# Peptides against a protein of PDB entry 3NZW, part 65

Target 1, 212 residues: chain A of PDB entry 3NZW
Amino acid sequence: TTTLAFRFQGGIIVAVDSRATAGNWVASQTVKKVIEINPFLLGTMAGGAADCQFWETWLGSQCRLHELREKERISVAAASKILSNLVYQYKGAGLSMGTMICGYTRKEGPTIYYVDSDGTRLKGDIFCVGSGQTFAYGVLDSNYKWDLSVEDALYLGKRSILAAAHRDAYSGGSVNLYHVTEDGWIYHGNHDVGELFWKVKEEEGSFNNVIG
Target 2, 222 residues: chain B of PDB entry 3NZW
Amino acid sequence: QFNPYGDNGGTILGIAGEDFAVLAGDTRNITDYSINSRYEPKVFDCGDNIVMSANGFAADGDALVKRFKNSVKWYHFDHNDKKLSINSAARNIQHLLYGKRFFPYYVHTIIAGLDEDGKGAVYSFDPVGSYEREQCRAGGAAASLIMPFLDNQVNFKNQYEPGTNGKVKKPLKYLSVEEVIKLVRDSFTSATERHIQVGDGLEILIVTKDGVRKEFYELKRD

## One batch from the design tools (peptide; aimed at target 2 P104 Y106 H108)

Design b2_p23_8_s2 (made by RFdiffusion4, then SolubleMPNN; from b2_p23_8, 12 letters changed)
Fold by OpenDDE base, seed 3:
Structure b2_p23_8_s2 (fold): chain B 212 residues (1-212), chain C 222 residues (1-222), chain A 23 residues (1-23)
Amino acid sequence: as target 1 above (212 residues)
Amino acid sequence: as target 2 above (222 residues)
Amino acid sequence: MKAVKEAYEAMLKKEEERMEAMR
């Protein structure tokens, strides 16, 4: 798995691969590793698929309850704290979760929290999470700027996941790409890694280790 | 080390069509190398046009299916006999599976039906309740043999338009019921030849707007 | 995004109805 999220002048980019594995077996190439909690809030999935899917869906319910009770959308901070508190209750039980809670509220602006099953909760500007995270960081950190255009930021997110998919055997399938703004998240499609690879190789002259 | 789980073999296969869905399973039940039964159905009509199979440890599978059927009954009771949608069923099954997160049902679960738009739907679950809607999924003993075949025949992976030198992929299209049934039969016939835990009989449940139809075909009995 | 928001609003309404029924 490779997931990433980063803040920039245009909001938040979220990009994830779609491969699921069971040992050496590719169980699926089409897993949705982004949970759309609500139109303004995304959760990413790394680690145990069931743990992430179950609890982030549960989180969605808690967020909806908050909105109904308080007549206001939940903050990204509060949403991430709910999840963090939940995983803390299960500390030592064997949950496997590496999640990013990404949203854009008027009060907070574009906000990313990292939450994992070890009880870590971090606010930050850039996170890559999963077995391919180091490969993604390599591309992302080298090209990241706050002043990226939306187009460039989207490409950078996609390109970073592609790098991870190329080097990490546990990452691949496709890239699911999101742009989070104050008006909510925008899905920017599913990009097959194979097709994307050849396109990028041709356009950039990159991936010279692969002979076409 | 204590192992509370058995493995009763078998294989299941779900395929979603445009306005139908199919869930199929062999009828062989085996422990180790001993055939317990040559006709033990493992695909069930659960009501509300939802069919379900949980393949792996049969005791766990049966328990899970029973719990789901009960959940359907309770849903009707609580919601004035409202039909349970396939997506809600998937969520319910997730809760059933994840409720045993630390002592899981040792099964691969597949359900099939129609979504709210009348389109074929197949959902696949891991033992602890992660699930995805897919166009097709095989589970059980011969899943590793069948899935690549399904990828090729249903999703047309690695198929290219003639004369394009492999540059143009074959366009995706929905298969007819007849094509899907043939594909399922071929898949299980092939699996039976290569895997000892698959065989005897094939039961196919076809879900359409008109309800659930069952078909039975004999497989090799070796 | 409009479709997603509409679906979300419908879901909220349904959940609100559930909450009211529990009161």
Scores: peptide ipSAE 0.033, ipTM 0.739, DockQ to the pose 0.013
OpenDDE base, seeds 1, 2, 4, 5: peptide ipSAE 0.000, 0.018, 0.000, 0.029; ipTM 0.684, 0.725, 0.669, 0.714; seed 4 fails the geometry check

Design b2_p23_8_s3 (made by RFdiffusion4, then SolubleMPNN; from b2_p23_8, 13 letters changed)
Fold by OpenDDE base, seed 1:
Structure b2_p23_8_s3 (fold): chain B 212 residues (1-212), chain C 222 residues (1-222), chain A 23 residues (1-23)
Amino acid sequence: as target 1 above (212 residues)
Amino acid sequence: as target 2 above (222 residues)
Amino acid sequence: MEAVRKAYEEMLRREEERMEAMA
């Protein structure tokens, strides 16, 4: 798995691969590793698929309850804290979760929290999470700037996942790409890694280790 | 070390069509190298145009299917006989599976039906309840043999237009009911030849707007 | 394990209640 999220002047980019594995077997190439919690909030999934899917969906319900009770959207800080508190209650039980809670509120602006099953909760501007994270960081950190255009930021997110998919055997399938703005998240499609690879190789002259 | 789980073998296969879905399973039940039964159905009509199979440890599979059937009954009771949607069924099954997260049902679960738009739907679950909607999924003993074949025949993976040097993929198209049934039969016939835990009979449940139809085909008995 | 079970049971109850409310 490779997931990433980063903040920039235009909001948040979220990009994830879609491969699931069972040992050396590719169980799926089409796993949705982003949970759309609400129109302004996304959760990413790494680690145990069932744990992430179950609890992030539960988180969605908690966020909706908050909205109904408080008559305002839940903050990214509060949403991530709910999840963090939950997983902490299960500490040592064997949950496997590495998640990013990404959202935009008027009060907070664009916000990213990393939450894992070890009880870690971190606010930050850039996170890559999963077995391919190092490969994604290699591309992302080298090209990241706060002042990226939306187009460049989207491309950078997509390109970083592609780099991970190329080098990490546990990452691949496709790239699901999101842009989170003040007006909510926008889905920017599913990009097949194979097709994307050849396109990028041709356009950038990259991946010279592969002969076409 | 005590192992509470058995493995009864077998294989299941779900395929979603445009306006139908198919869930198929062989009828062989085996323990190790001994055939327990040559006709033990593992695909079930659960009502509301939902068919289900939970393949692996048969005792766990049977328990899960029974629990789901009970859930359907309760849903009708609580909601004035409202039909359970396939997506809601998937969510309910997730809860059933994840409820045993630390002592899982040792099964691969597949359900098939029609979505709210009348389109074919297949959902696949891991033992602890992660699920996704897919066009096709094989589960059980011969899944590793069948799934690549399905990827090729249903999703046209690794199929390219001639003369494009593998750069242009063949367009996706829906398969007819007849094509899907043939594909299922061919898949199980092939699996039976290569895997000892698959054989004897093939039961296919076909879900359409008109309800659930069942077909049975003989497989090799070796 | 008991805390986990209780949390899950509570969640299930809430989801059941939600499903009932959405009907």
Scores: peptide ipSAE 0.000, ipTM 0.694, DockQ to the pose 0.023
OpenDDE base, seeds 2, 3, 4, 5: peptide ipSAE 0.000, 0.000, 0.000, 0.006; ipTM 0.720, 0.716, 0.688, 0.700; seeds 3, 5 fail the geometry check

Design b2_p23_8_s4 (made by RFdiffusion4, then SolubleMPNN; from b2_p23_8, 18 letters changed)
Fold by OpenDDE base, seed 3:
Structure b2_p23_8_s4 (fold): chain B 212 residues (1-212), chain C 222 residues (1-222), chain A 23 residues (1-23)
Amino acid sequence: as target 1 above (212 residues)
Amino acid sequence: as target 2 above (222 residues)
Amino acid sequence: MAAVREAYAAMEAAEEARAAAMA
């Protein structure tokens, strides 16, 4: 798995691969590793797919209850804290979760929290999470700047996942790409890694370790 | 060491069409190298045009299917006989599976039906309730043999238009019910030849807007 | 409430479009 999220002047980019594995077996190439918590919040999943899918869906219900009760959207800080408190209750029970909660509220602006099953909760500007995270960071950190255009930011997210998919055997399939704004998240498509690889190689003159 | 789980073998296969879905399973039940039954159906009509199979440890599979059928009854009771949608059924099954997160049902679960638009739908589940809607899925003993074949024949993976030097993929199209049934039969026939835990009979449940139809075919009995 | 319903409808539509694209 490789998931990433980063803040920039235009909001948040979220990009993830879609490969699921059971040992050396590729169980699926089409896994949805972004959980659409609500129209304004995204969660990512790394680790146990069932743990992430179940509890981030549960989180969506808690966020909806907050909206109904308080008559306002839940903050990203509060949403991530709900999840963090939940996983803390299961500490030592064997949950496996590495998630990013991403959203944009008027009060907070674009906001990313990392939450894992070890009890870690971190606010930050850039996170890569999963077995391919180091490969994604290699591309992302080298090209990141706050003043990226939306187009360049989307490309950078996609390109960073592609780098991880190329080097990490546990990452691949396709890139699912999102842009989070104050008005909510926008899905920017599913990009097959095979097709994307050849396109990027041709356009950039990159991946010269692969003979065409 | 106490092992609460068995493995009863078998294989299941779901394929979604345009306006139909199929869920198929062999009828062999086995423990190790001993055939317990040559005709033990593992694909069930659960009502509301939803078919279900949970393949792996048969005791867990049967328990899960029974719980889901009960959930359907309760849903009707609580919601004035409203039909359970396939997506709501998937969520319900997730809760049933994840409710045993720390002592899981040892099964690969597949359901099939029609979505709210009348399109074929197949959902697959891991033992603890992670689920995804897919065009096709094989589960059980011969899943590793069948899935690559399904990728090629349903999703047209690694198929290209002639004369394009591999640059243009074969366009995706829906398969007819006859094409799907043939594909299922070919898949199970091939699996039976290569895997001892698959054989005897093939039961196919076909879901359309008109309801659930069952077809049965003989497999090799070796 | 209308805006929320519209946002949820858009989310569902996006999910359907995604499912169709992945198929």
Scores: peptide ipSAE 0.037, ipTM 0.723, DockQ to the pose 0.018
OpenDDE base, seeds 1, 2, 4, 5: peptide ipSAE 0.027, 0.027, 0.030, 0.008; ipTM 0.725, 0.737, 0.710, 0.683; seed 5 fails the geometry check

## One batch from the design tools (peptide; aimed at target 1 T21 G47 G48)

Design b2_p24_1 (made by RFdiffusion4)
Pose (drawn by RFdiffusion4):
Structure b2_p24_1 (pose): chain A 212 residues (1-212), chain B 222 residues (1-222), chain P 24 residues (1-24)
Amino acid sequence: as target 1 above (212 residues)
Amino acid sequence: as target 2 above (222 residues)
Amino acid sequence: KEWGKSVEELYEEAEEQAAKDAAF
């Protein structure tokens, strides 16, 4: 698994791979590691497939309950805390999740929170989570500027997940892209590494090791 | 010490067609190197046009299928006999499985039916509720032998248009019920050849808008 | 023929990998 989310001039970019594993066995290449909590809230998934899916779906129901009660969209900070506090209650029970809660509110602007099953909760501009996180950091950190165009930022996030899908035996499948503005999240497609790799290699001239 | 889990072998397979779906499983039940039964059904019609199989530790698989069948019964009681759609059944199974997160049903579960548009649907589950909708899925002992074959023959993976210099992928035309039954039978004869826990019989449940049908085929008994 | 890996063994490997995957 490789997931990343980063803030920049144009909002937030979120990118994830879609591989699921059972050890060295590729369980699936077509899993959704991003959950659309609501029109302005996204959650990313890494770790235990069931823990992430179950608790992030549950988080969506908790955020919806907040809107009915408070007649107002839940903040990114509060939404990430609900998950952070829930996971903390289970500390020591073996839950396994590396998670990012990304969204936009007039009150907070573009906002990213890293939340994991250790109970760690961190606000930040850039996060890469999962077994492939370092591979994504390598490409993303060396090309990142706050002033990236929406187009360039979307590409960097996509390219970074691609770098991880190539080097990490536990990452791959396809790349799912998202862009977050004050008008909510915009889905930017599912890119199969099976074609995305060769296309990027030709057009970019990178991945110069692998013989084509 | 006491081990609450055992392995009863068996293999299950699910394929979704445009307007049908199938869930197949061998009828052999095993413990270690012995055969408990050559015919012990492992794929079930749970009503509302849903078939399911929870393969792995059979006691857990039975408890789960029994609990889900009862869930459909109560769904009717509590919601004015409304039909439980396959998507709804999948989320329901997720909660049943995750409910035992700290003492799991040791099973790999697959269900099949039609979605609300009448299209074929297959869902497979992790032991603790992780699930996804798919075109096909192999589960159980021979899953590692069969899933690669299905990726090739069902979803045409790694296959290209001849003479296109590997540039044009083989189109994803869709399989008929006849073509699917062939892939299923071939899959199980192959699995019976290479995996000692697979054999004796093959039972397929076909689901259409008209309901659930069953077909049975013998397999090698060695 | 072969014996293969059980659902229990696969589940244990998945949990170990999930721990590594969740590490930050």

Design b2_p24_1_s1 (made by RFdiffusion4, then SolubleMPNN; from b2_p24_1, 11 letters changed)
Fold by OpenDDE base, seed 5:
Structure b2_p24_1_s1 (fold): chain B 212 residues (1-212), chain C 222 residues (1-222), chain A 24 residues (1-24)
Amino acid sequence: as target 1 above (212 residues)
Amino acid sequence: as target 2 above (222 residues)
Amino acid sequence: KIIGRSVLELFKAAQELAKKDAAV
């Protein structure tokens, strides 16, 4: 798995691969590793598929309950804290989760929290999470600037996941891309790695280690 | 060392069509190298036009299916005999599986039916309740033999339009029920030849708007 | 579907937990 999220002048970019594995077996190439909690809040999945899918869906329910009770959308801080508190209660039980909670509230603006099953909760501007995270960081860190255009930021997110999909055997399938703004998240499509690789190679003149 | 899990072998396969879905399974039940039964059905009609199979450790599979059937019954009681949708069924099964997260059911679960738009639907689950809607899925002992075949023949993976120099993929199209049944039969026939835990009989449940139909075919009894 | 861990590892972990609970 490779997931990433970063803040920039235009909001938040979220990009993830779609491969699931069971050992050497490719279980799926079409896993949805972004959970749409509400129109303004996203969760990403890395680690145990069931753990992430179950608890992030549960988180969605908790966020909805908050909205019903308080008549206001839950903050990204509070949403991430709910998840963090939950996994902390299960500490040592064997949950495997590496998640990012990404969203926008009027109070917080665009916000990213990293939450994992070890009980770590971090606020930050840039996170890559998964077995391919180092490959993604290599591309992302080399090209990241706060002042990126929306177009360039989307491309950078997509390109970083592509790099990880290329080098990490446990990442691949497709890239799912999101842009989060004050108006909510926007889905920017599913990009098959097989097609995307050749397109990027041709357009950039990159991936010269592969003979076309 | 105490091992609470057994492995009863077998293989299951789901394929979604345009207005139908198929869930198939062999009828062989084994332990190690011993055939326990040549006819032990493992694909079940659970009501509300939902068919289900949980393949792996048969005791766990049976328990899970029974729990789900009971869940369907209670759903009717609580919601004035409302039909349980396939997506709601999938969510329910997730909770059943994840409820035993720390002592999982040792099964690969597949359900098939029609979605709310009348389109064929197949959902597959891992042992702890991660699930995905897919066009096709193989599970069980010979899943590794069958799944690549389904990728090629259902999803047309690695197939390209002639004369395009490999640049244009074969377009996705729904298969007819006859075509799907043919693929299922070929899959299980082939799997039976190469895997000792698959054989004896093939039971296919076909879900349409008219209900669930069952078909049975003999497999090699080796 | 385990993103990064095998189903086998999960079951082994579950079995170990079950054994611990049973031993406890």
Scores: peptide ipSAE 0.024, ipTM 0.747, DockQ to the pose 0.064
OpenDDE base, seeds 1, 2, 3, 4: peptide ipSAE 0.084, 0.024, 0.022, 0.021; ipTM 0.739, 0.752, 0.752, 0.746; seeds 1, 2 fail the geometry check

Design b2_p24_1_s3 (made by RFdiffusion4, then SolubleMPNN; from b2_p24_1, 10 letters changed)
Fold by OpenDDE base, seed 5:
Structure b2_p24_1_s3 (fold): chain B 212 residues (1-212), chain C 222 residues (1-222), chain A 24 residues (1-24)
Amino acid sequence: as target 1 above (212 residues)
Amino acid sequence: as target 2 above (222 residues)
Amino acid sequence: KIRGRSVRELYEAAQEVAKKSAAS
C-alpha cells in the first residue's frame, strides 16, 4: 500500500494506490483505500484491510452522529481524535492501521491528521503511509512546494503514487486521486498504473530504466 | 500446539452478469488427504435472492451462514418483511466476521445477488470482514489457479484489439449466463485436474430477478 | 487485504496478546 496526503496553497491532495495483497498473492487491484466520511472529510487506509475498513466506516457513523447532535460538522481534529481514542483502547490487541484523516472546516481550514494503531496521532502538512511510503516521499519531497498550482499538485500526488507502485511490489493497480477544498472533496478519477506509467514515461522522459 | 482450525478444502467462484449473478462451489469436503464427503453443498440460498458461501473450515463456514440466515430473519421482523439488499447484506456479514476479529472465522466468503438496480452483484470477504464488490472472485483451495483465468476471461485482462499493436484494450462487456456457466465449468474442471482438494461435484446457484436456480454437474472423483 | 494477514497470523497474534494479558 501507498497512501499520501499533503497541504498546499490550494487545499489538500490525497492520492492512494488500489492493490491489496495477502503475502505474495495479489488479492485485488481495485481496492478503495479512501473512505468518503462526509463531503468535507476523507480517511485513508493502510495496514489491515478489515481493520481500516471497519473502523473508518465506524468513524463515519460517529461523525454523522456528531453532526446530528451538534448540528454542525465535526472538526478534523475531533474526528481524528475519536479514531485515535478507539485504536488506543485496542492497543496491543493486534490492530493494524495507518490512516490519514483529511478534511476542511471553516474553523480549522485544510487539515491532515495521521493516526495509527500504535496510538500515534500527528497533525502535519505532508504524510506518506504504507509499504511504499519511502518511494512516494522520494518524489513528493523533491517536488513539493506550498505554492503549487492545483494542477501541479494533483499531478505530483499521482506521480508520487506511481513511483511507489513501480518500486513497491505491494503497491499498484490504480491511483485514486482527490482534491480537498473549502467546498469539499473532489474526486479526480481512477488512473490505471499500467496505462499511467507509459503515459508519464513518454511525457516526462522518465523511467528510463524501463525499455518500452 | 493446539490448532482450532481445520481446512476442509474446496473452491468457490462468483461471477456477476448484467442482470444475473452466479455463485458456484464444488461439493468435495476433505481433511488433509482424506475425502470426508463427495457431496457436501457449500453454496446456500439465504433468502431475499441472496446466495452465500463461506469456504475454508467448514464448521466456521456453516456457523457464519447460519448466523447470516438468522440475521435475514431478524431483518424481516424488524423492518416489516422488507427485502434485504445485497449491499446491506454485505455490511451485515462484515459485522459478523469482524465480531470475531480476534478469533476469526477461517473462511473466504462470497455472496451473490442483484443490486437495487437489478444488476448482478458479487461481494467477497476476507476472514475478518474486509469486503469489496467485484465482477468475479474465486475463493478457497484452487483460487490461485482460477482467479488469473477469470481476470483474463471476465475482465479481459491482457487482451487487446487485433491490429492495434497492443494499444487498445479489449472493451469490457457483460457475459451471458451461458458464457458464465461455461467459464465456471471450465474453471472447476481445470482446478479439479490440478488440485486434490477440488472435485466430485459442482453446484451452481444462478440468481436472477425470477429467483435462484440450481444446477449440478459431475466433476472427476479421483 | 491491504496487508492480508493470514487467519493463522491473526490467530497467533491474538493468542500472544491473550498470553501477555494473562501474564500481566
Scores: peptide ipSAE 0.040, ipTM 0.753, DockQ to the pose 0.079
OpenDDE base, seeds 1, 2, 3, 4: peptide ipSAE 0.025, 0.035, 0.025, 0.027; ipTM 0.745, 0.737, 0.776, 0.761; seeds 2, 4 fail the geometry check

Design b2_p24_1_s4 (made by RFdiffusion4, then SolubleMPNN; from b2_p24_1, 9 letters changed)
Fold by OpenDDE base, seed 2:
Structure b2_p24_1_s4 (fold): chain B 212 residues (1-212), chain C 222 residues (1-222), chain A 24 residues (1-24)
Amino acid sequence: as target 1 above (212 residues)
Amino acid sequence: as target 2 above (222 residues)
Amino acid sequence: KTVGKSVLELFEAARELAKKDAAS
């Protein structure tokens, strides 16, 4: 798995691969590793698919309850704290979660929290999470700047996942790409890694370790 | 050495068509190298045009299916006999599976039916309740043999238009019920030849707007 | 399904727990 999220002048980019594995078996190439908690919040999943899918869906319910009670959208901080508190209760029980909670509220602006099953909760500007995270960081860190255009930021997110998919056997399938703004998240499509790879290779003259 | 889980073998397969879905399973039940039964159905009509199979440890599978059937009954009770949608069924099954997150059902679960638009739907679950909607899924002993075949024949993976030098992929299209049944039969026939835990019989449940139809075919008994 | 760690680990943990229960 490779998931990433980063803040920039235009909001948040979220990009993830879509491969699920069971040992050496590729269980799926089409897993939705971005969970759309609500129109304004995204959760990413790494680790146990069921743990992430179940609890981030549960988180969505908690966020909805908050909205009903408080008559306002929940903050990203509060949403991530709910999840963090939940996993803390299960600490030592064997949950496997590496998640990012991403959103854009008027109060907070664009916000990313990393939450994992070890009880870690971190606010930050850039996170890559999963077995391919180091590969993604390699590309992302090398090209990141706050003042990226939306177009360049989207490409950078996509390109970083592609790099990870290329080098990490546990990542692949496709890139699902999101842009998060104050108005909510925008889905920017599913990009097959095979097709994307050849396109990028041709356009960039990159991936020269592979002969076309 | 104590092991709370058994393995009763078998294989299941779901394929979604445009306006239908199929869920198929062999009827062999084994323990180790011994055949317990040559006809033990593992694909069930659960009502509301939903078919279900939970393949792996049969005791767990049976328990899960029974719990789901009960859930269907309670859903009707609570919602004035409203039909349970396939997506709601999937969510329900997730909760059943994840409820035993720390002592999981040792099964690969697949359900099939029609979505609310009348389109074929197949949902597959891991043992602890992660699920996704797919066009096809194989589960069980011979899943590793069948799934690549389905990738090729249902999703047209690695197929290209003739004369394009591999540059144009074969376009995706829905298969007819006849084509799907043929694929299912070929899949299980082939799997039976290569896997000792698959064989004896093949039961296919076909879900359409008109209900659930069952077909049965003999497989090799060796 | 996993996006980082195998579900097999969950079964192993469950088996160990079951062994303890049986030994009790």
Scores: peptide ipSAE 0.037, ipTM 0.805, DockQ to the pose 0.054
OpenDDE base, seeds 1, 3, 4, 5: peptide ipSAE 0.029, 0.033, 0.026, 0.032; ipTM 0.794, 0.802, 0.799, 0.801; seeds 1, 4 fail the geometry check

Design b2_p24_2 (made by RFdiffusion4)
Pose (drawn by RFdiffusion4):
Structure b2_p24_2 (pose): chain A 212 residues (1-212), chain B 222 residues (1-222), chain P 24 residues (1-24)
Amino acid sequence: as target 1 above (212 residues)
Amino acid sequence: as target 2 above (222 residues)
Amino acid sequence: SIKSYLYSSPYLQEMIENWNKYIL
């Protein structure tokens, strides 16, 4: 798995791969590692497939309950804390999740929280999570500027996941892109590495190792 | 020490057509190198036009299917006999499985039916509730032998339009019920040839708007 | 340092590894 989310001039970019594994066995190439908590909240998934899916779906129900009760959209900080505090209650039981809660509120602006099953909760501008996280950091860190256009930022996030899908035996399948503004998240498609790789290689001239 | 889990072998397969779906499984049940039964059904009609199979540790598979069938019963009791859609059944199974997160049902579970648009649907589950909707899925002992074949023959993976210089992918035309039954039977004859836990018989459950039908085929008994 | 996570199922991994032993 490889997931990333970063803040910039145009808001937040979220990109994830779609590979699921059972050891060295590719269990699936078409899994959704991003959950749409609501029109302005996204959650990313890495780690245990069931733990992530189950608890992030549950998180969505908790956020919805907050809106009914407070008659107001839940903040990114509070939403990430609900998950952080839940996972903390289970510390030592073997839950396995690396997660990112990304969203926008008038009160907070573009906001990103890293939350994992160790109970760690961190606010930040850039995070890469998963077995392929370092590969994504390598490309993302060396081309990142706060002043990226929405178009360039969307590409960098996509390119970074692609770099991870290439080098990490446990990442791959397709790339799912999102862009987050104060009007909510915008889905930017599912890009199969099977075609995305060759296209990027030709158009960019990169991946110069692999023979085409 | 006591081991609460065993392995009863078996292989299951699910393919979704445009307006139908199938869930197939061999009828052999095994423990180690012995055959417990050459005919022990492992794919079940659970009502509301849903078929399911929980393959792996059979005791767990039976307990799960039994619990789900009772779940459909109570769904009707509590919701004015409303039909349980396949998507709803999938989320329900997720909670049943995740409910034993710390002592799992050791099974790989697949269900099939039609979605609310009448389209064919297949769902497969992880032991602890991780699930996804799919076009096809192989589960159980021969899953590693069969899933590659299905990626090729069902979803036309790695196949291209001849003479297009590998530029145009083979279109994703869709399979009829006849073409699916062929792929299923071939899959199980192949699996029976290479995996010692697969054989004796093959039972297929076909699901359409008209309900659930069954077909049976012998397999090598060695 | 951010911990590395593998999107995987250890239970299904064990089943797959076990079943593969019976392949001819």

